Peptides against a protein of PDB entry 3J47. Designs and how they scored, part 44

Target 1, 121 residues: chain A of PDB entry 3J47
Amino acid sequence: IRLTNQLKSLKGLQSKLKDVVEYLDKVINKELPINHTILGKLQDVFNLLPNLGTPDDDEIDVENHDRINISNNLQKALTVKTNDELMVIYISNLVRSIIAFDDLIENKIQNKKIQEQRVKD
Target 2, 69 residues: chain B of PDB entry 3J47
Amino acid sequence: YEEKEESNLAATKSMVKIAEQYSKRIEEEKELTEEELKTRYVGRQDPKKHLSETADETLENNIVSVLTA

## One batch from the design tools (peptide; aimed at target 1 L48 L78 T82, target 2 T12)

Design b2_p26_7_s4 (made by RFdiffusion4, then SolubleMPNN; from b2_p26_7, 13 letters changed)
Fold by OpenDDE base, seed 5:
Structure b2_p26_7_s4 (fold): chain B 121 residues (1-121), chain C 69 residues (1-69), chain A 26 residues (1-26)
Amino acid sequence: as target 1 above (121 residues)
Amino acid sequence: as target 2 above (69 residues)
Amino acid sequence: QEALNEMLERQEKASKLLREIMKELE
């Protein structure tokens, strides 16, 4: 049950990430005009990403003065790094969950075989 | 500027190291899966158990890495 | 980013395989 729920959550996250990537690619390629609303949502995602562990490239609009910009750039870079690290950790956890699921499946198969053998006896 | 650059560089290096460690852990997990597959063919529980244990250890290490990050 | 995408893809493949195996076990 827990593993299944984790897989479902991962699948949902993956789908969302794919959608974000597709949107970003379209923006980068100038296939779509920069939608401020989407950028705002992406920024919100990035602000949440340090907590969510998925690296999304959010363009932080640098409005304020040079020192603040450098600090913001550093913070942005650190945030990106943190996001990347969190993403790696997330993927690792997913892989571990998959392995655990495989083991559960194998255990279930074995249990089924044992039960079938008991019925034949 | 220089301090920030140094900090970024150090952070980047740390990320690379973490990535390498992660790759190794993934490989260990794969090995466990192979043992499980072998156990399915042979019908012996021991290799599967070992693979499962290695996978669990890999998961634990990843969790620790996440907590440390 | 590319490495992350590759890892994600691998995870997706693994997840799909696991789901297929589970279906066979049902």
Scores: peptide ipSAE 0.495, ipTM 0.854, DockQ to the pose 0.024; fails the geometry check
OpenDDE base, seeds 1, 2, 3, 4: peptide ipSAE 0.462, 0.482, 0.450, 0.468; ipTM 0.864, 0.859, 0.838, 0.868; seeds 1, 2, 3, 4 fail the geometry check

Design b2_p26_8 (made by RFdiffusion4)
Pose (drawn by RFdiffusion4):
Structure b2_p26_8 (pose): chain A 91 residues (1-28, 36-48, 72-121), chain B 63 residues (1-40, 47-69), chain P 26 residues (1-26)
Amino acid sequence: IRLTNQLKSLKGLQSKLKDVVEYLDKVIHTILGKLQDVFNLNNLQKALTVKTNDELMVIYISNLVRSIIAFDDLIENKIQNKKIQEQRVKD
Amino acid sequence: YEEKEESNLAATKSMVKIAEQYSKRIEEEKELTEEELKTRPKKHLSETADETLENNIVSVLTA
Amino acid sequence: AAEEAAEAFLDALKALAEAELEALEA
C-alpha cells in the first residue's frame, strides 16, 4: 500500500515535468514558483539524516523487543498444542 | 496522489510524536507479558504485545 | 481544472516537505 502511494506521488511529478517541458516549448507561472519552493525544501536530508539515523536505531530496537514478545507467546502456544496431542494419545 | 500523501502525512506526524508513543508501547508490551503470565488473559496479553510490535514496524516503515 | 489539480498537488508536496523538515529538525 505504501509503495502504491509513493508511486502515485512520483507519477504526478513525472507528468508534471512533461507538462512543464511542453509549456516551455510553447512559450519559446504560479506552478513554477511552487516547484521552486519544493526544490528548495535528499540533499538537505543528508545533514538531517544524521539525526534520522539515531531515531531509526531506536525504532529498530523497539521492533526487536516486539519480536521477542511474539516469540514468547509462540512458545506457549506450542506447549499447549503438545499437551493437546498428549491428551489425544491417552484417549 | 492525495490519498497516498494522506497516509504518508500521518506517518510523518506520528514520527514527530513517537517518543510518547514509544513509552506507551513499552508499557503495553509489558502488559501483554503480564497476561501471558497469568494464563501460565494470556491471549489478551499476546494481542497487546503483537500490537506494540506492529506499531514499531509501522514507525520503522515510515522512517 | 488540470492546473488547479497541479497546484493542489504541489501545495500538498510543500506541506509534506515542511512536515518532514519539522520532524527532522525536532

Design b2_p26_8_s2 (made by RFdiffusion4, then SolubleMPNN; from b2_p26_8, 18 letters changed)
Fold by OpenDDE base, seed 2:
Structure b2_p26_8_s2 (fold): chain B 121 residues (1-121), chain C 69 residues (1-69), chain A 26 residues (1-26)
Amino acid sequence: as target 1 above (121 residues)
Amino acid sequence: as target 2 above (69 residues)
Amino acid sequence: SEEEKTLKFLDLQIEQLKEILNALLS
C-alpha cells in the first residue's frame, strides 16, 4: 500500500511535469498564454525539492543525509541514509524470521513427541 | 495523488521514529527468543506462541519500516 | 555509532537464533 501510494504520487508528479513541459512548449510557440497558476505551483515544487544541481558540500544537509532521500544530488546523500535504514530493516526482518522459524521447529518437535506418545498408548 | 502524498509524508515522519523503534524492535525480538528458549525448557506452548507472535510483529514492523524508507 | 551497535546486536541475535534452530533440528 505505501509503495503503491508513493508510486502513484511519483506518477502524478511525472504527469504534471509532462503537462507543464507541454504547456511551456505551446507558450514558446505562441499557441497558448502562460498559465501563471501552474507555473507558480511548479515553482513551489522546485523550491521544495532539494537542489538538483551538484550541491556544494555546504549545501549538503547532513541531517537529510541521515534521514530521507530527496531529489538527485541531495538524493545521493540521502540514498546512503536510506541504504542504512534498509539494512537495519533487513536485519530485523531476518531476526524475526529466525525467531519464527525457531518457534516452528519447536512446535514440530512437540508435535512429534505428542505423536510418539500416542503411538505408545 | 494527494492521498499518496500525504501517506508519503507520514511515512517520512515515521522514518525518524523507525530509528528509535528499531532499537525497541530488536529488544522485542530478543525477548521473543528468550521466551522461545524458556518455552522450550518448560514445554509450554503458550509462551512459545507468544514469542513467535512477538517476533512476527517485530518482523512486520521492520517490513513497514522498510516500505516507509 | 549507535546504528552500528544496533546492527551488531542484531547480528548477534541472528546468530543466537541460528544456534537455537540448529539445536532444535538436532
Scores: peptide ipSAE 0.445, ipTM 0.848, DockQ to the pose 0.015; fails the geometry check
OpenDDE base, seeds 1, 3, 4, 5: peptide ipSAE 0.392, 0.432, 0.403, 0.395; ipTM 0.830, 0.843, 0.839, 0.825; seeds 1, 3, 4, 5 fail the geometry check

Design b2_p26_8_s3 (made by RFdiffusion4, then SolubleMPNN; from b2_p26_8, 18 letters changed)
Fold by OpenDDE base, seed 2:
Structure b2_p26_8_s3 (fold): chain B 121 residues (1-121), chain C 69 residues (1-69), chain A 26 residues (1-26)
Amino acid sequence: as target 1 above (121 residues)
Amino acid sequence: as target 2 above (69 residues)
Amino acid sequence: SKEEEDLKRLEKEIESLKALLEALQS
């Protein structure tokens, strides 16, 4: 469910982005007038997005870069953080799995003992 | 899409909390293992079961964290 | 001119959006 929702959000974003690009292309080609409201919204979106390969992206908060794989350059730094988090989660899952297996083994041993006792009785 | 976005935002916040709680979760897992060891030693099923349950909960939380990530 | 600057800004934004789209498609 969560993954599906994430995919849906991503698809929605992608579609919206395509629409924006198409609109901007039309504006550049003077097919449509410049809509200041749309431009403002786009600017806001860009401000929220990690700096893509813009050379000035070095000024973007290094802290956000480490966290989340967002956009190209900033995204790369964020990707590292995401990878680290994923590794931690993976290790944690492994540990949990090991514990679960240990419990399973113990349960099997106990069951075997119970069966042996029943046979003796 | 909006619902999904909200879910993703919540997940992101959860990831931050997960990072903070990761150490605690590891400790809880260790405790579960210790309880299992104790249960093996004492032969009491209840502590062992509790340890197993805690381990499972820890695992589930980790899985959720991975999915959120 | 101010208009030219605005145009340049728009172009930069468009490039950023394109990059984002490419990232999403990868």
Scores: peptide ipSAE 0.367, ipTM 0.799, DockQ to the pose 0.047
OpenDDE base, seeds 1, 3, 4, 5: peptide ipSAE 0.440, 0.446, 0.425, 0.458; ipTM 0.852, 0.852, 0.854, 0.851; seeds 1, 3, 4, 5 fail the geometry check

Design b2_p26_8_s4 (made by RFdiffusion4, then SolubleMPNN; from b2_p26_8, 20 letters changed)
Fold by OpenDDE base, seed 3:
Structure b2_p26_8_s4 (fold): chain B 121 residues (1-121), chain C 69 residues (1-69), chain A 26 residues (1-26)
Amino acid sequence: as target 1 above (121 residues)
Amino acid sequence: as target 2 above (69 residues)
Amino acid sequence: DKEKKLIEQLERQIERLKAILEAALS
């Protein structure tokens, strides 16, 4: 569910970005006047996005880097954090799987013992 | 989209907590494994079952954490 | 005999998982 929502959000963002690019191309080609409101909103979006292009923001971006890779530079740090979290989750899942298998084996052994006892009776 | 974003944010916050809990969960899993071993030796079904259940809970939490990440 | 083989397979899997766990903890 969460992954699906994230994908949907990403798709929405992608679509919007495409629209913006198309709009910008039209403005460059003088097909449409510059819409300041749209540009302002876009700027706001970019400002809310972690500054992808500035390497100097690395220090501030470190805290965000432990989070999900949303944008390129900050996204890179975030990617690292995400990777770490994924690794933890992966390891945890493995451990749980192992425990589950151990339990299954034990249950099987017990069942076998019970069956053997029944045959002896 | 907004609901998903909110969910993602909540999940991210939860991930920090999960990271802290992860260490604890690992220890709990180890304890369960030990209990399973003990149960195997002592023939006490209850400790073994408890260990298995704890392991399952740990796995579930990890899965939820992954989904949140 | 089949049950025994199954148990052996499970044991092998458990051992592999243990090794992975140890590696992850190191």
Scores: peptide ipSAE 0.375, ipTM 0.840, DockQ to the pose 0.013
OpenDDE base, seeds 1, 2, 4, 5: peptide ipSAE 0.393, 0.411, 0.367, 0.389; ipTM 0.835, 0.851, 0.836, 0.838; seeds 1, 2, 4, 5 fail the geometry check

## One batch from the design tools (peptide; aimed at target 1 T82, target 2 T12)

Design b2_p27_1_s1 (made by RFdiffusion4, then SolubleMPNN; its pose is not in this set)
Fold by OpenDDE base, seed 2:
Structure b2_p27_1_s1 (fold): chain B 121 residues (1-121), chain C 69 residues (1-69), chain A 27 residues (1-27)
Amino acid sequence: as target 1 above (121 residues)
Amino acid sequence: as target 2 above (69 residues)
Amino acid sequence: ELLEQAKAFMEAGETLGAFAYGGRYLS
């Protein structure tokens, strides 16, 4: 579900970008006037995106540890951080799994003992 | 799309919390293991079950953390 | 912070490993 939502968001963004491009093309061709409101909103969105070209922007993007950014330096840093976090989570899961297995083994042993006692009785 | 974005944002916030919780969960897992060990000696079924459940919960949390990451 | 978490997980893994090993002996 989470991955699906993320994918949907990305698809939505892609669609919007495509719409913007199409709009810009129409404006260039003088088919439609420039919608300043839409452009302004898009510009705001872009401004909120990690800066790809400047080191300073990359540093700002590094704060987003959970984001996989591959396209720019900042995104790369975020991706690395995300990978590290995933590794930690993976290890944690393994630990939990091992604990669960240990308990399972113990339960099995106990069950066997109970069965043996029942047979003796 | 907006709902997914909100979910992602929530997940991001949760990740920070998860990091902290992860440490706590590790401790909980250890406790469960100890309890399981103790249960082998003292109370066979209930304490062991509790430990197992705690371990499972810890695992689930880790999985959620991974999914959120 | 991530490194610390990783260390914690590793420690947890070690404890789990010990438990698993103990379980094997009991079996």
Scores: peptide ipSAE 0.478, ipTM 0.856, DockQ to the pose 0.018; fails the geometry check
OpenDDE base, seeds 1, 3, 4, 5: peptide ipSAE 0.473, 0.470, 0.470, 0.471; ipTM 0.851, 0.849, 0.855, 0.850; seeds 1, 3, 4, 5 fail the geometry check

Design b2_p27_1_s2 (made by RFdiffusion4, then SolubleMPNN; its pose is not in this set)
Fold by OpenDDE base, seed 4:
Structure b2_p27_1_s2 (fold): chain B 121 residues (1-121), chain C 69 residues (1-69), chain A 27 residues (1-27)
Amino acid sequence: as target 1 above (121 residues)
Amino acid sequence: as target 2 above (69 residues)
Amino acid sequence: KLLEEAKAFMEAGESLGAFSLAGRYLS
């Protein structure tokens, strides 16, 4: 659910950014008037995001494996953090798996011992 | 989208806590392993089973943590 | 803090690995 929400948020952000770029292109080409409301909302988004560089057309450098995709520049730092967290989680999972395997091995050994005892009887 | 964003934010905030919990879980896993070893030494199946269950729980928690990250 | 946690996890993993090896040896 959380991952799905994150993906949805990311998709929404991507769509919005695409719309902004398209809008800006249209404005540059004098095809459409500047929508101040949209720009204001975008500005608010940029203000909420860690400094992404220039508030206008900053590209998102998201390191997907480190920290949660929030915003471009801060997202990069956050992405690194996320990656580290993911690594920790990965290691934890491995540890749990190893423990589970140890239990399985022990169970197998016990079963083998039981079988051997049955054969001896 | 907003709900997902809020969820992501909550998840991010929880990540630090998860990391701490993960460390604790690792410690718990070690303890379970020790119990398993003790059980193996004593020849009691119950302690071993308990260790296995604890390990499984630890793994599950890690998976949940990964999903939350 | 994250690095410290990561280190802790790695150490735990190493311990589990050792345990796994011990289990194999005892098998």
Scores: peptide ipSAE 0.483, ipTM 0.860, DockQ to the pose 0.019; fails the geometry check
OpenDDE base, seeds 1, 2, 3, 5: peptide ipSAE 0.475, 0.478, 0.466, 0.469; ipTM 0.854, 0.857, 0.850, 0.850; seeds 1, 2, 3, 5 fail the geometry check

Design b2_p27_1_s3 (made by RFdiffusion4, then SolubleMPNN; its pose is not in this set)
Fold by OpenDDE base, seed 4:
Structure b2_p27_1_s3 (fold): chain B 121 residues (1-121), chain C 69 residues (1-69), chain A 27 residues (1-27)
Amino acid sequence: as target 1 above (121 residues)
Amino acid sequence: as target 2 above (69 residues)
Amino acid sequence: ELLEEARARMEAGDALGAFALGMRYLS
């Protein structure tokens, strides 16, 4: 289920990115005004897909330099946050694994002792 | 696509929460380890078991968080 | 002895080392 959802999201993102690119091209050519809805959708995509690389400049509204900078900063911040979270999760998993392993070792020792006692009886 | 989007959004929010709880989980793990150590030296099985269980729970939560992230 | 070493590494904060030692102990 999770994998399926991820794939669907990826496909959706791909489609949206394509649309954004096309729109941006039209805006650059002064054929269409800047569509804020597209930018919003792009932001949503980034929020949903933290592993997305830094968006290409073409994916950002080039018409407003300030907006571009804000968007880039936001993307960077989100990326950093995601990385931090993943790191924390990784470390936590590692720690848990170590603890579990320690317990397993202890259990093994105990089992061995029990077996030795049984042999003596 | 909509379902995936919702799931991703939820996952992102969950990640934030996980980050906040991570420190607490780490501390809990340490406590369990200490109990295990004490149990090994003192010969008390129950504390070790409890520590192990807590560690496992923490691990599971982290795994879920990773998968959600 | 191996178990004790693994424990010591864990206490020292070397989770990976502790894990490795633990695996060896279990083998």
Scores: peptide ipSAE 0.452, ipTM 0.851, DockQ to the pose 0.015; fails the geometry check
OpenDDE base, seeds 1, 2, 3, 5: peptide ipSAE 0.412, 0.445, 0.408, 0.423; ipTM 0.839, 0.850, 0.840, 0.837; seeds 1, 2, 3, 5 fail the geometry check

Design b2_p27_1_s4 (made by RFdiffusion4, then SolubleMPNN; its pose is not in this set)
Fold by OpenDDE base, seed 2:
Structure b2_p27_1_s4 (fold): chain B 121 residues (1-121), chain C 69 residues (1-69), chain A 27 residues (1-27)
Amino acid sequence: as target 1 above (121 residues)
Amino acid sequence: as target 2 above (69 residues)
Amino acid sequence: DLLEEAKAFMENGESLGAFSLGMRYLS
């Protein structure tokens, strides 16, 4: 579900960008007037995005655990952080799994003992 | 899209706490393991079950954390 | 911090693994 939502968001963004491009093309061709409001909003959105290729990436972006595109230095940093976090989670999961397995083994042993006792009776 | 975005934001916020939760979960897992060991020696099924359940819960939390990440 | 956490988890995992192996041997 979470991944799906993320994907949907990305798709939405992509669609929006496409629309913007199409709009710009129409404006260039003098087919439609420029919608300044839309452009302004888009600009705002872009400004909120991590700076591409700029070393002065906002610290805020570095703290984000989101997978950011490699093209952006900030995004790269975020990606690394995310990977590290995922690694930890993975290890944790493994540990939990092992614990569960141990319990399973114990249960199995107990069951065997019970069966043996039943046979002796 | 907006709902997904909101969900992602929430996930991000959750990630901030993941580290702390992870540490706690690790401890919980250890406790469960110890309990299992104890249960093996004592022969009490209930403690073992409890340990197993705790381990499972810890695992689930980790999975959720991974999904959030 | 994440690295340390990872190490802790790994250690726990190893311990659990050892336990599991022991139990298997006893079974």
Scores: peptide ipSAE 0.499, ipTM 0.857, DockQ to the pose 0.017; fails the geometry check
OpenDDE base, seeds 1, 3, 4, 5: peptide ipSAE 0.486, 0.485, 0.480, 0.486; ipTM 0.852, 0.848, 0.848, 0.851; seeds 1, 3, 4, 5 fail the geometry check

Design b2_p27_2_s1 (made by RFdiffusion4, then SolubleMPNN; its pose is not in this set)
Fold by OpenDDE base, seed 4:
Structure b2_p27_2_s1 (fold): chain B 121 residues (1-121), chain C 69 residues (1-69), chain A 27 residues (1-27)
Amino acid sequence: as target 1 above (121 residues)
Amino acid sequence: as target 2 above (69 residues)
Amino acid sequence: SKEDLEKAAENEIKAKELLREIEKLLK
């Protein structure tokens, strides 16, 4: 039962990853706007995935297990890839935020200089 | 499985390309920030504003790239 | 450990919930 549920979850994850990839492709093609909420949820899923790979998966019959492990490795690879993409997006957003913050600091400094000049006049 | 692996590989390659584009955009943002810093020292508000705007555009592009990635 | 297994199960449940939410967003 637990293994079956894990397999079902993995299949669901795979399907979701496929849908995400399709969505990302549409966004890359500028057909759809980027949905930040989807990306955030995807990140949450990926953060949970390392916990899904519990060693108890070793008891599945070796032939199906290799396929499942390959599928898990593929899903893990896809997950890692998706995580990497999400990380890149996150880092990019962070960089944009930093730049915006730098601009705010500069504006503040300019305002201070203007105020100092007004006091001297 | 092989088809999925191939699809994953293709997706990974696409992500690498996006990462490269992101890195380029980050560099453009840095350049804008440097111009803004120079403007701050020169006391010319206009170059700083331009750098800030360019940084914002770069950030927006990065966000779009991240969202598309 | 049993505790680790329980935590893994909880994480799996959370992952499933997140997947359902993502699927909802993709519809």
Scores: peptide ipSAE 0.472, ipTM 0.831, DockQ to the pose 0.219; fails the geometry check
OpenDDE base, seeds 1, 2, 3, 5: peptide ipSAE 0.453, 0.443, 0.426, 0.466; ipTM 0.820, 0.822, 0.812, 0.825; seeds 1, 2, 3, 5 fail the geometry check

Design b2_p27_2_s2 (made by RFdiffusion4, then SolubleMPNN; its pose is not in this set)
Fold by OpenDDE base, seed 5:
Structure b2_p27_2_s2 (fold): chain B 121 residues (1-121), chain C 69 residues (1-69), chain A 27 residues (1-27)
Amino acid sequence: as target 1 above (121 residues)
Amino acid sequence: as target 2 above (69 residues)
Amino acid sequence: SMEDLKEAAERQEKSRKLLLEIKKELE
């Protein structure tokens, strides 16, 4: 159920992203005027989307000082920050899981030793 | 624009706080691991158990943090 | 069994190694 819901959400996001890309392309080509509402929604989507990708590859092209670039840079920075936080949380959870697993193994080993001693006795 | 900036600033501050908490939790996990190692060498089950419990608590806290973020 | 204990010990060692690697990444 959870996986199915996640998949559905991902598919929906993918479709929306595709639509946005198509719209942006049309705007770039001057085929359509810039729709601020769509851009706002896109920004919201980006803010909600954890960049699960490798943080290193986003070369911020610093050059375009236009307000749009500043906004994009800010959004990118926020996205990076969010990704970093998520990554830290993920790593922490992983570490805890491993420690817990190690403890379980140790407990199992101890239990086996106790059983062996009882059998010898 | 100003409202967005304020929201972003608040979010950033929250993230910093979370990072600090995470760092502290990681340290607690390390301590538990050390106790486990000591218990393994000494053959005393109690220290190892304590380390394991601390690690579990740290993990739980991290999970809660992830869920809250 | 003795064999099962050995396998458990090996798994524990692997887990320990993984933990060490994670620690290194967090540094």
Scores: peptide ipSAE 0.380, ipTM 0.828, DockQ to the pose 0.013
OpenDDE base, seeds 1, 2, 3, 4: peptide ipSAE 0.395, 0.411, 0.430, 0.383; ipTM 0.833, 0.833, 0.826, 0.835; seeds 1, 2, 3, 4 fail the geometry check

Design b2_p27_2_s3 (made by RFdiffusion4, then SolubleMPNN; its pose is not in this set)
Fold by OpenDDE base, seed 4:
Structure b2_p27_2_s3 (fold): chain B 121 residues (1-121), chain C 69 residues (1-69), chain A 27 residues (1-27)
Amino acid sequence: as target 1 above (121 residues)
Amino acid sequence: as target 2 above (69 residues)
Amino acid sequence: SKEELEEMAERQEKARKLLREIMKELE
């Protein structure tokens, strides 16, 4: 069961990696813009991989494991980086939304003050 | 393998650049907030407006970055 | 009303505080 899950995860990762490589090649060649769908898939894989890959990676053949671990580490690093970037973007958007909201509130307050002054005049 | 490594490196560099851009946008947002605070105290509409505009620009840039990422 | 204005001001202040906190977390 565990080996099968690992194999499935590896196969999924391999497929995704292939897709990413193909996509990146296309991006490098300016054939396609950065595809959000691929990033989403990478995120999904990253979210799934930590759950699938952690314990048993110790026993797999050292050389392939090192390359796969390096590739996985690099992909993990890239995925982490991508996730971090997405997180930063998300936070930034939230911050901007809050600022915009604050401005709206202030504008409303100012409008009320102006109305009150007009009533007093 | 080499192509993949190069691609990963390029992606990483792109992400770093995006992060830097995001950091700058966050700073612009902070400036807008300070101006809004000042305007709230001073009752000057212009600084508040400027802050709001800067925040909006920062948001737009972030949205574009998200769309590009 | 004056009360509504005060409530709006309080909400605005809360939003500003939240924004500042978010900025600190981003740093």
Scores: peptide ipSAE 0.378, ipTM 0.842, DockQ to the pose 0.014
OpenDDE base, seeds 1, 2, 3, 5: peptide ipSAE 0.367, 0.383, 0.352, 0.360; ipTM 0.834, 0.840, 0.832, 0.836; seeds 1, 2, 3 fail the geometry check

Design b2_p27_2_s4 (made by RFdiffusion4, then SolubleMPNN; its pose is not in this set)
Fold by OpenDDE base, seed 3:
Structure b2_p27_2_s4 (fold): chain B 121 residues (1-121), chain C 69 residues (1-69), chain A 27 residues (1-27)
Amino acid sequence: as target 1 above (121 residues)
Amino acid sequence: as target 2 above (69 residues)
Amino acid sequence: SREDLVLAQELSEKARKLLLEIQKLLD
């Protein structure tokens, strides 16, 4: 579900970006006038996406390195944090799985002991 | 799209919470393991079960964290 | 059954070690 939602969001963004590019091309070719409303909305989107499309990464704050992926350049820093978090989660899950497995084995052993006792009776 | 965005935002907040609680979850897992060990030694079924349940809860929380990440 | 118990104990110890390593990484 989460992955699906992410894909849907990404697809939506991609479609919008494509539309913007097409519009910009038309404006550059003087086929259409500049639509200020669309540009304004696009600017708002860019403002909401910190450092989007800037090849030169501004000094990524340490806080951003530990945060989840936002977008583009900032995402690179955030990706490190995200990777670390995912790693921790993965390891934790592994440990939990091992513990659960151990408990399962113990339960099986106990059940066998109970069965053996019943056979002796 | 908006629903997904909202879900992502919620997930992000959840990740922060998970990070904060991660250490606690690790301790809970350890406690569960200790209880299992104690149960093995004492032969008490209840402590073992409790340890198993705690481990499962910890695992579930980790899975949710991964899904949120 | 005894062998299974031993295996379970070994697994538990491995799990514990992994947890300790995770804790060290978090520090």
Scores: peptide ipSAE 0.413, ipTM 0.843, DockQ to the pose 0.014
OpenDDE base, seeds 1, 2, 4, 5: peptide ipSAE 0.402, 0.438, 0.424, 0.431; ipTM 0.827, 0.850, 0.840, 0.843; seeds 2, 4, 5 fail the geometry check

Design b2_p27_3 (made by RFdiffusion4)
Pose (drawn by RFdiffusion4):
Structure b2_p27_3 (pose): chain A 91 residues (1-28, 36-48, 72-121), chain B 63 residues (1-40, 47-69), chain P 27 residues (1-27)
Amino acid sequence: IRLTNQLKSLKGLQSKLKDVVEYLDKVIHTILGKLQDVFNLNNLQKALTVKTNDELMVIYISNLVRSIIAFDDLIENKIQNKKIQEQRVKD
Amino acid sequence: YEEKEESNLAATKSMVKIAEQYSKRIEEEKELTEEELKTRPKKHLSETADETLENNIVSVLTA
Amino acid sequence: AEAAEALAEAWEALAEAEEALAEALAA
């Protein structure tokens, strides 16, 4: 789902660029200003990425913890299944 | 495009706030362990732990 | 504290970039 959403966003840019190129050919405004703003707004992320790296680490750790908890419950489920099997054999 | 952006936007606003959500997910995780212990309720605890994990995964995907 | 603020600003900046892009694409 996230991927489909991202693709939709990129699609708009691609189409938008094509339109702009055609527009320029024809010319040979508000949209252009807006695009410039967006441009000014990955390069910048470079410095910002430094912080994001730290945060990514924290969210990796959280995921690991969750995986451990899931494994715990999984073990209990397995034990229950084994007990059920034993009971069936007895019967 | 908008729908997609909406979802992404929510992922972003969650990333700004995740410090509190992390502490609440930490607690939830612990709660699920407690429930399991009682069972040894167990199911409820397990579900809570799964939810916490899912929240962490979503946070990582957004990042 | 400074790191958290920096992260907040970074995420807000990305949100602004996403909103600006959305407006550009809507136009």

